# Peptides against a protein of PDB entry 3OIQ, part 23

Target 1, 212 residues: chain A of PDB entry 3OIQ
Amino acid sequence: KNRIFVSSSKDFEGYPSKAIVPVQFVALLTSIHLTETKCLLGFSNFERRGDQSQEDQYLIKLKFKDRGSERLARITISLLCQYFDIELPDLDSDSGASPTVILRDIHLERLCFSSCKALYVSKHGNYTLFLEDIKPLDLVSVISTISTKSTNSSKHSSSELISECDLNNSLVDIFNNLIEMNRDEKNRFKFVKLIHYDIELKKFVQDQQKVL

## One batch from the design tools (peptide; aimed at target 1 I20 L59 L119)

Design b1_p16_3_s3 (made by RFdiffusion4, then SolubleMPNN; from b1_p16_3, 6 letters changed)
Fold by OpenDDE base, seed 1:
Structure b1_p16_3_s3 (fold): chain B 212 residues (1-212), chain A 16 residues (1-16)
Amino acid sequence: as target 1 above (212 residues)
Amino acid sequence: SPFKELSEEEEEELLK
């Protein structure tokens, strides 16, 4: 089955009640939930959903059932946090107690753009998204990609037909949503409160605000 | 979340 690019987490409302569907989306990391029994990643594109929280629109589960899957989950979290410069407690602490990590509102401090591959698995109208792959995206690269309107459809015939257009459109939509949130006085999100807020991001936001 | 997660048993059955 071909992997489906998902532009909105609302798309899953129309998905089959019994299916396995490979999906891909781009979103910001919003939460990390690592306990003794579960590992979850929250993502959002900040699409407006009425009065509902815009956080954790994509709740992604990592397998966490045996020592091997637990180790993989911890490594995944560690590498992701290292990439985004997120401080974690030492996950390898010899204390025998698996550290609990609960991070929320990550987007208020850092824009953690991520391209996620997941399996949509459903039964009886309930579903779980299982992480298959995650690629953290560099913010400078994201800004560059949006700014250059890269018409370079390099026809590299790699069988993953996720159009460069779908990725770019999703990145633009996320930034537009963040700009709207930044303009809303009631919204906690502000670009100037980001730890990595620099002159490049400032300029990009200012330029995008003129188009909206 | 407006979406209910699968039970662990349902997840295991579908991932076999």
Scores: peptide ipSAE 0.208, ipTM 0.834, DockQ to the pose 0.801
OpenDDE base, seeds 2, 3, 4, 5: peptide ipSAE 0.203, 0.205, 0.207, 0.199; ipTM 0.832, 0.831, 0.833, 0.829

Design b1_p16_3_s4 (made by RFdiffusion4, then SolubleMPNN; from b1_p16_3, 6 letters changed)
Fold by OpenDDE base, seed 3:
Structure b1_p16_3_s4 (fold): chain B 212 residues (1-212), chain A 16 residues (1-16)
Amino acid sequence: as target 1 above (212 residues)
Amino acid sequence: SPFKELSDEEEDELLS
């Protein structure tokens, strides 16, 4: 079965009540929930859902059923946090208690762009998204990708059918949504409050704001 | 919320 690119978390409302569907999306990491019994990652593209919270539009579960899966989940969280410069408590603490990590509103401090592969698994209208693969994206590469692809229509690189168009469109949509949030005085999100806010991001946002 | 999480038992049955 081909992997489906998902541009909206609302797409899952139309998905089969009993299915296993491989999906892919790009979104910002918004939350991390690691306990003794579960590991969840929240993502959002900040698509407008009326007056509802735009956080955790994609709730992704990591397998957490045995010592092996728990270890893999903890390693995954550690590597993601290391990549995005997110400070975590030491997960290897000798105290024998598995550390609990609950982070929310990550997007208010850091733009953590991530390309995710997941399995949509449903039964009786309930569903879970299981993480299969995650690729963190650096912000400089995201900005460069959005800025340059206005001109280069030509290179069909035949590798794995991630429509480069779908990825780019989703990245543009996310930035447009963030710009709208930044313009809204009631919204907590502000680009200038990001820890990594620099001249490059400032210039990019200013240039994108002129097109919107 | 349209999101309704599967039970652990339902997840095990579907992933087996």
Scores: peptide ipSAE 0.222, ipTM 0.834, DockQ to the pose 0.778
OpenDDE base, seeds 1, 2, 4, 5: peptide ipSAE 0.222, 0.218, 0.229, 0.213; ipTM 0.835, 0.832, 0.836, 0.830; seed 4 fails the geometry check

Design b1_p16_4 (made by RFdiffusion4)
Pose (drawn by RFdiffusion4):
Structure b1_p16_4 (pose): chain A 183 residues (1-47, 54-90, 99-149, 165-212), chain P 16 residues (1-16)
Amino acid sequence: KNRIFVSSSKDFEGYPSKAIVPVQFVALLTSIHLTETKCLLGFSNFEQEDQYLIKLKFKDRGSERLARITISLLCQYFDIELPDPTVILRDIHLERLCFSSCKALYVSKHGNYTLFLEDIKPLDLVSVISTISTKCDLNNSLVDIFNNLIEMNRDEKNRFKFVKLIHYDIELKKFVQDQQKVL
Amino acid sequence: SLKLLSEEDEDEMLEE
């Protein structure tokens, strides 16, 4: 195929006014909006706000069930508590870091566009830390994301703090420290 | 901000 890797949402400015373009990006899961009619997943690389809004489209009940199971499994994989109806989660990153490699389909018309979900591969934080410490587009993105997360933690006014993560590991405390030295 | 498709436009494009 010819899936195009996007490093930022701003890349979508050069894309056709009407086209179907397979894309791929890496980001943190930041929000979920699940209704009976549609589902939107928000991701961000914090270059610091929501940036990618991925849509799971479904019309009938059969496809709705699949969308619900998909959200359920994604949340369970990241240890996110889910009440299972309109379901809303925000600023997930303030409580949990959820790196994700996502493949999507860019669909545009009249200059407007929507990113539809083709695949989502959650990335283990332990692997993310290891992948950065031992040591392309994926890695560049993982590094940039973690750097921005580091600067957000330094900023006193920003609500993002590693120590406030429900999963604040000793190894996470260690990687963040030894990561600032590089700065 | 995001320039999102309407549902009708999504349907028409996905049929293609």

Design b1_p16_4_s1 (made by RFdiffusion4, then SolubleMPNN; from b1_p16_4, 5 letters changed)
Fold by OpenDDE base, seed 1:
Structure b1_p16_4_s1 (fold): chain B 212 residues (1-212), chain A 16 residues (1-16)
Amino acid sequence: as target 1 above (212 residues)
Amino acid sequence: SWKFLTEEEEDEMLAE
C-alpha cells in the first residue's frame, strides 16, 4: 500500500473503521509519555480545533510489549531527546525500576520538528497510530526549506512518495499557526520563550509575520 | 473523540 501524507489529524475521522494504512505527517513533538507499561509520543501542527487543546493532535504509540520493544522505545526516546537537547533522567539507572518520563508542552521550550511515519490501525471506529519511523528535522533546515521556494521539484528520485510540496506546505502551516499563537495574548506559546530563540529564528518569524 | 484500540484488537489487526 502507498504511504499517505496526512496534513491534518482530522483526516483520520474520515478513515475506514477497519483498516491498516501507512501514513506520514510532519508535526512538532509536544509530549513524551514513557511508563512501565506504555510509550506514547504526542505531536501537533497546532491546527485550530475550536475550544479543544491544540496539543497531542497526533498521539503515536510505540510498541511496548516485550523486552525488545521496550528497549527500542527507550532508545528511540533517548535519541530524540539527545537530538533536541531535551534533558532526560538517566534511563540506564541500575535501579531495576524503569524510569518514568512524562514531558508535556515541549513546544513551549523547543520547536521539535519531526517527520513521522506511522501505521494507522483501526477497528470498530477506534484507531491506534503506531510509530514506524521518525526523522527529527533541524530547525535551520526547516527555515531554509520554507524560505527557499522549492523550485527544485525536478531532480530527486521518484521513490519518496511525499511531494516536497506537501512537506513544505505542512511546515509553512505549522509556522503560521505558531505565529497566530504568538500574537494571541492568551496563548502560552511565545517565540521569545524558546530556549533556542536566536537571531535567525527571530528574523524568520519577523519576515513571516509581514506576509500574514 | 477517538480512542485507542485494545491490546487484543491491536494484536489481531497486526497479525493480519
Scores: peptide ipSAE 0.390, ipTM 0.899, DockQ to the pose 0.791
OpenDDE base, seeds 2, 3, 4, 5: peptide ipSAE 0.390, 0.386, 0.389, 0.389; ipTM 0.898, 0.897, 0.897, 0.897; seeds 3, 4, 5 fail the geometry check

Design b1_p16_4_s2 (made by RFdiffusion4, then SolubleMPNN; from b1_p16_4 with E7D D9E M13L E15K)
Fold by OpenDDE base, seed 3:
Structure b1_p16_4_s2 (fold): chain B 212 residues (1-212), chain A 16 residues (1-16)
Amino acid sequence: as target 1 above (212 residues)
Amino acid sequence: SLKLLSDEEEDELLKE
C-alpha cells in the first residue's frame, strides 16, 4: 500500500473503522509521555478546531511491550530530545527504576518540527497511530525551504514519493497557524518566548506576517 | 475524544 500524506488530523475521521494504513505527516512535537508501561508522542499542526485544544492533534504510540521495544522507545526519545536540546532526566539512573518523563507544551519553548511515518491501525472506529519512523527537521532548514520555494520549481525529481509540495504546504500552514496564535492575546504561544528565538526567526516571522 | 485501541486489540490487528 502507498503511504498517504496527511495534512490534517481530521483526515482520520474519514478513515476506515477497520484498517491498517501507512501514513506520513509533518507537525510540531508538543508532548512526550514516557512511563513504565507506555511511550506516547504528541504532535500538532495547530489547525483551528473551534474551541478545542490545538495540542496533541496527533497522538503517536511507540511499541512498549518487551525489553527490546522499551529500549528502542527510550533511545528514540533520548535521540529526539538531544536533537531538539530538550533536557531529560538521566534515563540511566542506577536506581533500576525506569525513568518517567512527562513533558507538555513543548511548542511554547521550542519549535520541534518533525516528519513522522506511522501506521494507522483501527478497529470499531477506534484507532492508534504507531510510530514507524521520525525525522527531526532543523528550523533553519524549514525557514530556508519555505523562503526559497516562492521561486524555484525546478530540479530534484528524487523518487521518494513524498510530494515535496505536500511537505512544504504543511510547513507553511503550521507557520501561518503559529502567526495567528502569536497575534491572539489570549494564546500562550509567543515567538519571542521561544528559547531559540533569534534574528533569523524574527525576520522570517515579520516577512510572513506581511503576506497574511 | 480520541479513543485509543486497547493493547490487546492492537496486538490482534498487527498480527493480521
Scores: peptide ipSAE 0.156, ipTM 0.799, DockQ to the pose 0.793
OpenDDE base, seeds 1, 2, 4, 5: peptide ipSAE 0.154, 0.021, 0.155, 0.154; ipTM 0.799, 0.610, 0.800, 0.799; seeds 2, 4 fail the geometry check

Design b1_p16_4_s3 (made by RFdiffusion4, then SolubleMPNN; from b1_p16_4, 6 letters changed)
Fold by OpenDDE base, seed 1:
Structure b1_p16_4_s3 (fold): chain B 212 residues (1-212), chain A 16 residues (1-16)
Amino acid sequence: as target 1 above (212 residues)
Amino acid sequence: SWKLLTDEEEDELLAE
């Protein structure tokens, strides 16, 4: 089956009640929930949902059933946190206690852009998104991609069915949503509160704010 | 509001 690009987590409301659908989306990492029995990643594009929290619009489950899957989940979390410069408690503590990691509101401190591949698995109208692959995106690369009008539709190989346009549109939408949140005095999100807020990000935000 | 599948429901569907 072809992988479907998902621009909104609301799209899943229209998905089949019993299905397995490979999906892909781009969003910001908002939460990490690692317990003794579960590993969940929260993502959001901050699409407006009325009065509902804009956090964890995509709740992604990592398999966590045996020692092998637990190890893979811990490695995945460790690598993501290393990439985004997120401090984790030592996951390798010899203390025999399974490390519990609960991080929320990650987007308030760091913009962790991620391209996620997942399996939508549903039964009886309930569903789980299982992580298949995750690619962290560098913020400088995201900014450059949005700023450079993608004129280079390089006709690279027909196998990546996901249009470069879909990725770019989603990245633009996320930034537009963040700009709106930043303008809202009631919203906790502010670009100037990001740990990595630099001159480049400042300039980009200022330039995007003029277009909106 | 959607709900997560149970671990059993997930295993059944992933075995298909």
Scores: peptide ipSAE 0.168, ipTM 0.798, DockQ to the pose 0.778
OpenDDE base, seeds 2, 3, 4, 5: peptide ipSAE 0.106, 0.162, 0.164, 0.164; ipTM 0.681, 0.793, 0.796, 0.794; seed 2 fails the geometry check

Design b1_p16_4_s4 (made by RFdiffusion4, then SolubleMPNN; from b1_p16_4 with L2W D9E M13L E15A)
Fold by OpenDDE base, seed 1:
Structure b1_p16_4_s4 (fold): chain B 212 residues (1-212), chain A 16 residues (1-16)
Amino acid sequence: as target 1 above (212 residues)
Amino acid sequence: SWKLLSEEEEDELLAE
């Protein structure tokens, strides 16, 4: 089956009640929930949903059933946190206690852009998104991609069915949503509160704010 | 509001 690009987590409301559908989306990492029995990642594009929280619009489950899957989940979390410069407690503590990691509101401190591949698995109208692959995106690369009008539709190989346009549109939408949140005095999100807020990000935000 | 599948339901579907 072809992988479907998902621009909104609301798309899943229209998905089949019993299906397995490979999907891909781009979003910001908002939460990490690692316990003794579960590993969940929260993502959001901050699409407006009325009065509902804009956090964890995509709740992604990592398999966590045996020692092998647990190890893979811990490695995945460790690598993501290393990439985004998120401090974790030592996961390798010899103390035999499974480390519990609960991080929320990650987007308030760091913009953790991620391209996620997942399996939508549904039964009786309930669904789980299982992580298949995750690619962290560098913020400088994201800014560059949005700023450079993607004129290079390089006719690279027909196998990546996901249009460069879909990725770019989603990245633009996320930034537009963040700009709206930043303008809202009631919203906790502010670009100037990001740990990595630099001159480049400042300039980019200022330039995007003029277009909106 | 969507709900997560049970672990049993997940295993059944992933085995298909």
Scores: peptide ipSAE 0.134, ipTM 0.789, DockQ to the pose 0.790
OpenDDE base, seeds 2, 3, 4, 5: peptide ipSAE 0.127, 0.126, 0.127, 0.127; ipTM 0.783, 0.781, 0.783, 0.782

Design b1_p16_5 (made by RFdiffusion4)
Pose (drawn by RFdiffusion4):
Structure b1_p16_5 (pose): chain A 183 residues (1-47, 54-90, 99-149, 165-212), chain P 16 residues (1-16)
Amino acid sequence: KNRIFVSSSKDFEGYPSKAIVPVQFVALLTSIHLTETKCLLGFSNFEQEDQYLIKLKFKDRGSERLARITISLLCQYFDIELPDPTVILRDIHLERLCFSSCKALYVSKHGNYTLFLEDIKPLDLVSVISTISTKCDLNNSLVDIFNNLIEMNRDEKNRFKFVKLIHYDIELKKFVQDQQKVL
Amino acid sequence: DEYLKELEEDEDFVYK
């Protein structure tokens, strides 16, 4: 195929006013909006706000069930508690870091566009840390995301703090420290 | 192909 890797949501400015373009990006899961009619997943690389809004479209009940199972499995994989109805989660990153590799379809018309979900591969934080420490587009994005997360942690006014993560590991405390030295 | 046509016909745009 010819899937285009996007490093920022701003890349979508050069895309056609009406086209179907397979894309791929890496970001943190930040929000979920699940209704009976639609589901939107928000991701961000914190270049610091929501940036990518991925839509899971479904019309009938059969497809709704699949969407619900998909959200259920994604949340379970990241240890996110889910009440299973309109379901809303925000600023997930303040509590849990959820790196994800996502493939999507860019669909535009009249200059407007929507990113539809094709695949989502959660990335283990341990693997993310290891991938950065031992050592392309994926890695560049993982590095940039972690750097921004580092600057956000330094900023006293920003609500993001590693020590406030429900999964604040000793190894996470270690990687963050040895990561600031590079700065 | 049918799936892509369905997505193309969707007028519910997230980014405007």

Design b1_p16_5_s1 (made by RFdiffusion4, then SolubleMPNN; from b1_p16_5 with Y3K E9N E11D V14I)
Fold by OpenDDE base, seed 1:
Formats: sequence, structure tokens, C-alpha cells
Structure b1_p16_5_s1 (fold): chain B 212 residues (1-212), chain A 16 residues (1-16)
Amino acid sequence: as target 1 above (212 residues)
Amino acid sequence: DEKLKELENDDDFIYK
């Protein structure tokens, strides 16, 4: 089955009431919810949705039903947090209690760009997104990709027609949404409050703000 | 589909 690129989490409202659809999106990691019984990741592209919270627009479930899937979920969280320099409690603690991790508003401190592959699974109009794969994206690489307008139609072969254009457009849209949030005095998001706010990100934001 | 069988309860769905 072909994987569908999703530009908005609203696209799922139009999806079949009983289906399994492979999807892919790019978004910022906004939350981590790891308990004894479940693992959820929240992502957002910060699309304006009236008075609704712009956080957790994509809630992604990790399989968490047996020791093997639980271990895989913990390893996934650990590797993501290590990549994004997010401090976690030791998940391997020999104290037979699995540590609970509840992180929210991650985007207020760190821009954690992630390319996610998921399965949309629906029944009776209800759905869940199950994580299949996650690739963290380097912020410098994201900035470079947006800045270069890479018309590299790399004629790479046949199998995953994620238009490089769809990925780039979604990355631009995320930054544009963050710029709007940064301009809003009522919004908690500010680029200058990011832990990794550097000269490169500052320059990129300043240049992008002139186009908006 | 096996994954649809893993979602036996409506409480397993995040989106309603």
C-alpha cells in the first residue's frame, strides 16, 4: 500500500471509518507520555484551529502490551531524548517500577523536528495512529533545506514518493506558524527562550520574517 | 486485519 503524506492532522477527519492506512508526516515533538500501561508521543505543526490547543495535533501511540513492545517503546523514547538533548530519568533503573515520564510543551524549550511514519487504524469512525518509524531531523539540516529551495528532484527510484516538495512545504508551514506564535504576545512560544537559540536560527527567523 | 483485532475496546482509540 502506498504511504500517504499528511500535511494536516485534519486530513484524518476525512479518512475511512474502518481502515488501515500507512501515513507519514513531519511535525515538532510536543509531548511524551510514558506510564506503566501506555506510551504516547504528541506532535504538532501548530496549525491554527480556532480556540483549540495547538499542541498534540498528532497523538501517536507506541505499542505497549508485552515486555518486548514496552522495551521497544522505552528504547525509542530514550533514543529520541538523547538525540534532542532532553533529560530523562533513568528508564533502566533496577527498581522494578517502570519510571513514569510526562513531558509537555517540549517545543517551548526545543524544536524537535521529526519525520514520522504511522498507521492510521480506524473502527466505527474512531481512530488511533500507531508509530511505525520515527526519524529525528537536525535543525541545521531543516534550516538548510528551507533556505536552499532544493529543486533537487533527485530522481530517486520508485518506492517512496514522498515529494521532497511536500516535506519542504510542511517544514516551511511549521516555521511560519512558529513565527506567528512568536509575534503573538499572548503565546508562550518565543524563539529567544529556546535552549538551542543560536546565531544561525536567529538569522534564519529574521530572514523568514521578512517574507511573511 | 490483525491490528484491527488488537483494538477490541473503544477505549483503545485516541480519536473518537
Scores: peptide ipSAE 0.281, ipTM 0.785, DockQ to the pose 0.572
OpenDDE base, seeds 2, 3, 4, 5: peptide ipSAE 0.175, 0.205, 0.202, 0.266; ipTM 0.743, 0.753, 0.748, 0.783

Design b1_p16_5_s2 (made by RFdiffusion4, then SolubleMPNN; from b1_p16_5, 5 letters changed)
Fold by OpenDDE base, seed 5:
Structure b1_p16_5_s2 (fold): chain B 212 residues (1-212), chain A 16 residues (1-16)
Amino acid sequence: as target 1 above (212 residues)
Amino acid sequence: SSRLKELENDEDFIYK
């Protein structure tokens, strides 16, 4: 089955009430929820949803049913946090207590762009998104991709042709949404409050703000 | 967020 690119978490409102659909999206990591019994990742593209919180628009469940899946979930979180310079308590502490990690509003400090593959699993109209794969995206690479509009058709002939256009459009939309949030005095998000706010990001934001 | 708290319940599905 071909993987479907998802541009909005609202797309799932039109999905079948009983299905398993492979999906892919690009979003910012907004939350991490690791407990003894579950692991959830929150993502957002910050699409405007009225008065609803723009965080956690995509809640993604990691399989957490056995020691193997738990270990994989912990490794996944550790690797993501290492990649994004997110400080975590030691998840591997020999103290037999499974560490609880609850991080929220990650996007207020760090832009953690992620390409996610997930399974949409629905029954009786209810659904869960299960993580299949995650690729963290480097911010410099994201900025470069948006700036160059390079339709570098890397003919990776895999039948999961998510159009480079869909990826690029989603990245542009995320930045546009962040620019709008930054302009809103009531919004907590500000580019200047990002830990990694540098001259390159500043210049890119300033240049994008001239087009909006 | 309120959504993460709602997901604290042992519900099989994240979205209803």
Scores: peptide ipSAE 0.248, ipTM 0.761, DockQ to the pose 0.251
OpenDDE base, seeds 1, 2, 3, 4: peptide ipSAE 0.179, 0.244, 0.172, 0.185; ipTM 0.758, 0.761, 0.746, 0.764; seeds 3, 4 fail the geometry check

Design b1_p16_5_s3 (made by RFdiffusion4, then SolubleMPNN; from b1_p16_5 with K5E E9N V14I)
Fold by OpenDDE base, seed 4:
Structure b1_p16_5_s3 (fold): chain B 212 residues (1-212), chain A 16 residues (1-16)
Amino acid sequence: as target 1 above (212 residues)
Amino acid sequence: DEYLEELENDEDFIYK
């Protein structure tokens, strides 16, 4: 089945009440929820949704039913946190207790751009997004991708590749939303509070702010 | 696919 690129988590409101649909999206990692029984990743594009929290617009479940899936989930979280330089409590605590990790508002300190592949799995109108694959995106690469308007993706490459245009549009939309949040005095998000806020990001934000 | 069946049998839906 062709993987569908999802630009908004609202797209799922129109999805079948009983289906398995492979999807892909790009978003910022906003939360990590690891307990003894559950593993969730929260992502957001920070689309304005009235008075609702803009965090966790995409809640993605990792399979967590057996020792193999639990191990994979923990490794996935560890690798993501290592990639984004997120401090985790030591998961290897000799106490035999599976460490609980609850991180929220990750985007306030770090822009963790992620390309996610998931399965939309629905039954009786209820659904879960199960993680199939996650690719962390380097911020410098994201900035370069947005800055280089690649007009040249006229290659109708196979039905399995997301359009380079869809990826670029989603990345632009995320940055535009972050710029709006940064301009809002009531919003906790500020680019200058990011741990990795550097001259390159500063310049990029300043240049994008002139277009908005 | 056993993997897909296991996902379909997950009744702890995130979105209800």
Scores: peptide ipSAE 0.540, ipTM 0.949, DockQ to the pose 0.893
OpenDDE base, seeds 1, 2, 3, 5: peptide ipSAE 0.539, 0.538, 0.537, 0.539; ipTM 0.949, 0.949, 0.949, 0.949

Design b1_p16_5_s4 (made by RFdiffusion4, then SolubleMPNN; from b1_p16_5 with Y3E E9N V14I)
Fold by OpenDDE base, seed 1:
Structure b1_p16_5_s4 (fold): chain B 212 residues (1-212), chain A 16 residues (1-16)
Amino acid sequence: as target 1 above (212 residues)
Amino acid sequence: DEELKELENDEDFIYK
């Protein structure tokens, strides 16, 4: 089956009530919920949705049915947190108790851009998104990609055409939404409160703010 | 499908 690029988590409202659909999106990591019984990742594009929280627009479940899948989930969380410089409690504590990790509002401290592959799995109109693959994106690379307007229509062969355009458009939309949040005095999000706020990000935000 | 086996109950779905 072809993988569908998803620009909005609202797209799932139109999806079949009984299906398995491979999907892909790009979003910011907003939450991590690891317990003894489940692992969830929250992501958001920060699309305005009335008075609803803009956090966790994409809730993604990691498989957690056996010791193998649980271990894979813990390794995935560890690697993501290492990449984004997110402090975790030691997951390997000799105490035999699986550590509980509950992180929220990650985007208030770090912009954790992630390209996610997931399975939309629905039954009776209810659905869950299962993580298939996750690629963390470097912020400098994201900024460079948006800034260069890479019209590299690389005519490369029939591999899963995530339109470079769809990815770029979603990255632009995320930044535009963050700029709007930053301008809102009531919104907790501020670029200057990011731990990794540097001269490059500052300049990029200032240049994008002139176009909006 | 393995994913459907983890969703035996309607309560196991994230989105309703």
Scores: peptide ipSAE 0.432, ipTM 0.914, DockQ to the pose 0.541
OpenDDE base, seeds 2, 3, 4, 5: peptide ipSAE 0.431, 0.430, 0.429, 0.429; ipTM 0.913, 0.914, 0.912, 0.912

Design b1_p16_6 (made by RFdiffusion4)
Pose (drawn by RFdiffusion4):
Structure b1_p16_6 (pose): chain A 183 residues (1-47, 54-90, 99-149, 165-212), chain P 16 residues (1-16)
Amino acid sequence: KNRIFVSSSKDFEGYPSKAIVPVQFVALLTSIHLTETKCLLGFSNFEQEDQYLIKLKFKDRGSERLARITISLLCQYFDIELPDPTVILRDIHLERLCFSSCKALYVSKHGNYTLFLEDIKPLDLVSVISTISTKCDLNNSLVDIFNNLIEMNRDEKNRFKFVKLIHYDIELKKFVQDQQKVL
Amino acid sequence: SLPEMITDEEYDEIMD
């Protein structure tokens, strides 16, 4: 194929006014909006706000069930508590870091566009830390995301704090420290 | 801000 890797949502400015373009990006899961009619997943690389809004489209009940199972499994994988109806989660990153490699379809018309979900591969935080410490587009993105997360933690006004993560590991405390030295 | 999204009808037309 010819899937185009996007490093930022701003890349979508050079894309066609009407086209179907397979894309791929890396970001943190930040929000979930699940209704009976549609589902939107928000991701961000904190270059610090929501940036990617991925849509799971479904019309009938059969496809709705699949969308619900998909959200259920994604949340369970990240240890996100889910009440299972309109379901809303925000600023997930303030509580949990959920790196994800996502493949999507860019579909545009009249200059407007929507990113539809093709695949989502959650990335283990332990592997993310290891991948950065031992050591392309994926890695560049993982590094940039973690750097922004580091600057957000330094900023006193920003609500993001590592110590406030429900999964604040000793190894996470260690990687963050030894990561600031590089700065 | 986030971008404007296409409708489901517009998406189906494109996919067809």

Design b1_p16_6_s1 (made by RFdiffusion4, then SolubleMPNN; from b1_p16_6, 6 letters changed)
Fold by OpenDDE base, seed 5:
Structure b1_p16_6_s1 (fold): chain B 212 residues (1-212), chain A 16 residues (1-16)
Amino acid sequence: as target 1 above (212 residues)
Amino acid sequence: SLPKEISDEEIDEILE
């Protein structure tokens, strides 16, 4: 089955009540929930949903049923946190107790752009997104991609029907949503409060704000 | 209310 690019987590409201659909989306990492029994990643594109929380619009489950899947989940979390410079408590505590990690509001400190591949699995009107793959995206690369509008239609003949246009549009939409949040005095999100707020990001945000 | 997550066991049954 072809992988579907998802631009909004609202798209899942229209999905079949019993299906398996491979999906892909781009969003910001907003939360990490690692316990003894579960591993969840929260993502958001910060689409306005009325009174709904803008956080964790994409709740992605990692398989966590056996030692192998648990190890894979922990490694995935570790690698993501290393990439984004997120401080984790030592996951390797020799004490045999799986460390509990609960991080929220990650986007308030760091813009953690991620391209996620997941399986949408639904049963009886409930659904879960299971992580298949995750690619962290470098912020400089994201900014560059948006700025250059790279019409590099490199005909990479990869059978993944995900157009470069869909990716770029989603990245633009995320930034536009963040700009709106930054302008809202009631919103906790502010670009200037990001740990990695630099001259490049500042300039990019200022330039994007002029187009909106 | 968190959507009732599909259990890892249920997913294995679905993927088999």
Scores: peptide ipSAE 0.284, ipTM 0.845, DockQ to the pose 0.624
OpenDDE base, seeds 1, 2, 3, 4: peptide ipSAE 0.280, 0.280, 0.282, 0.283; ipTM 0.845, 0.843, 0.845, 0.846

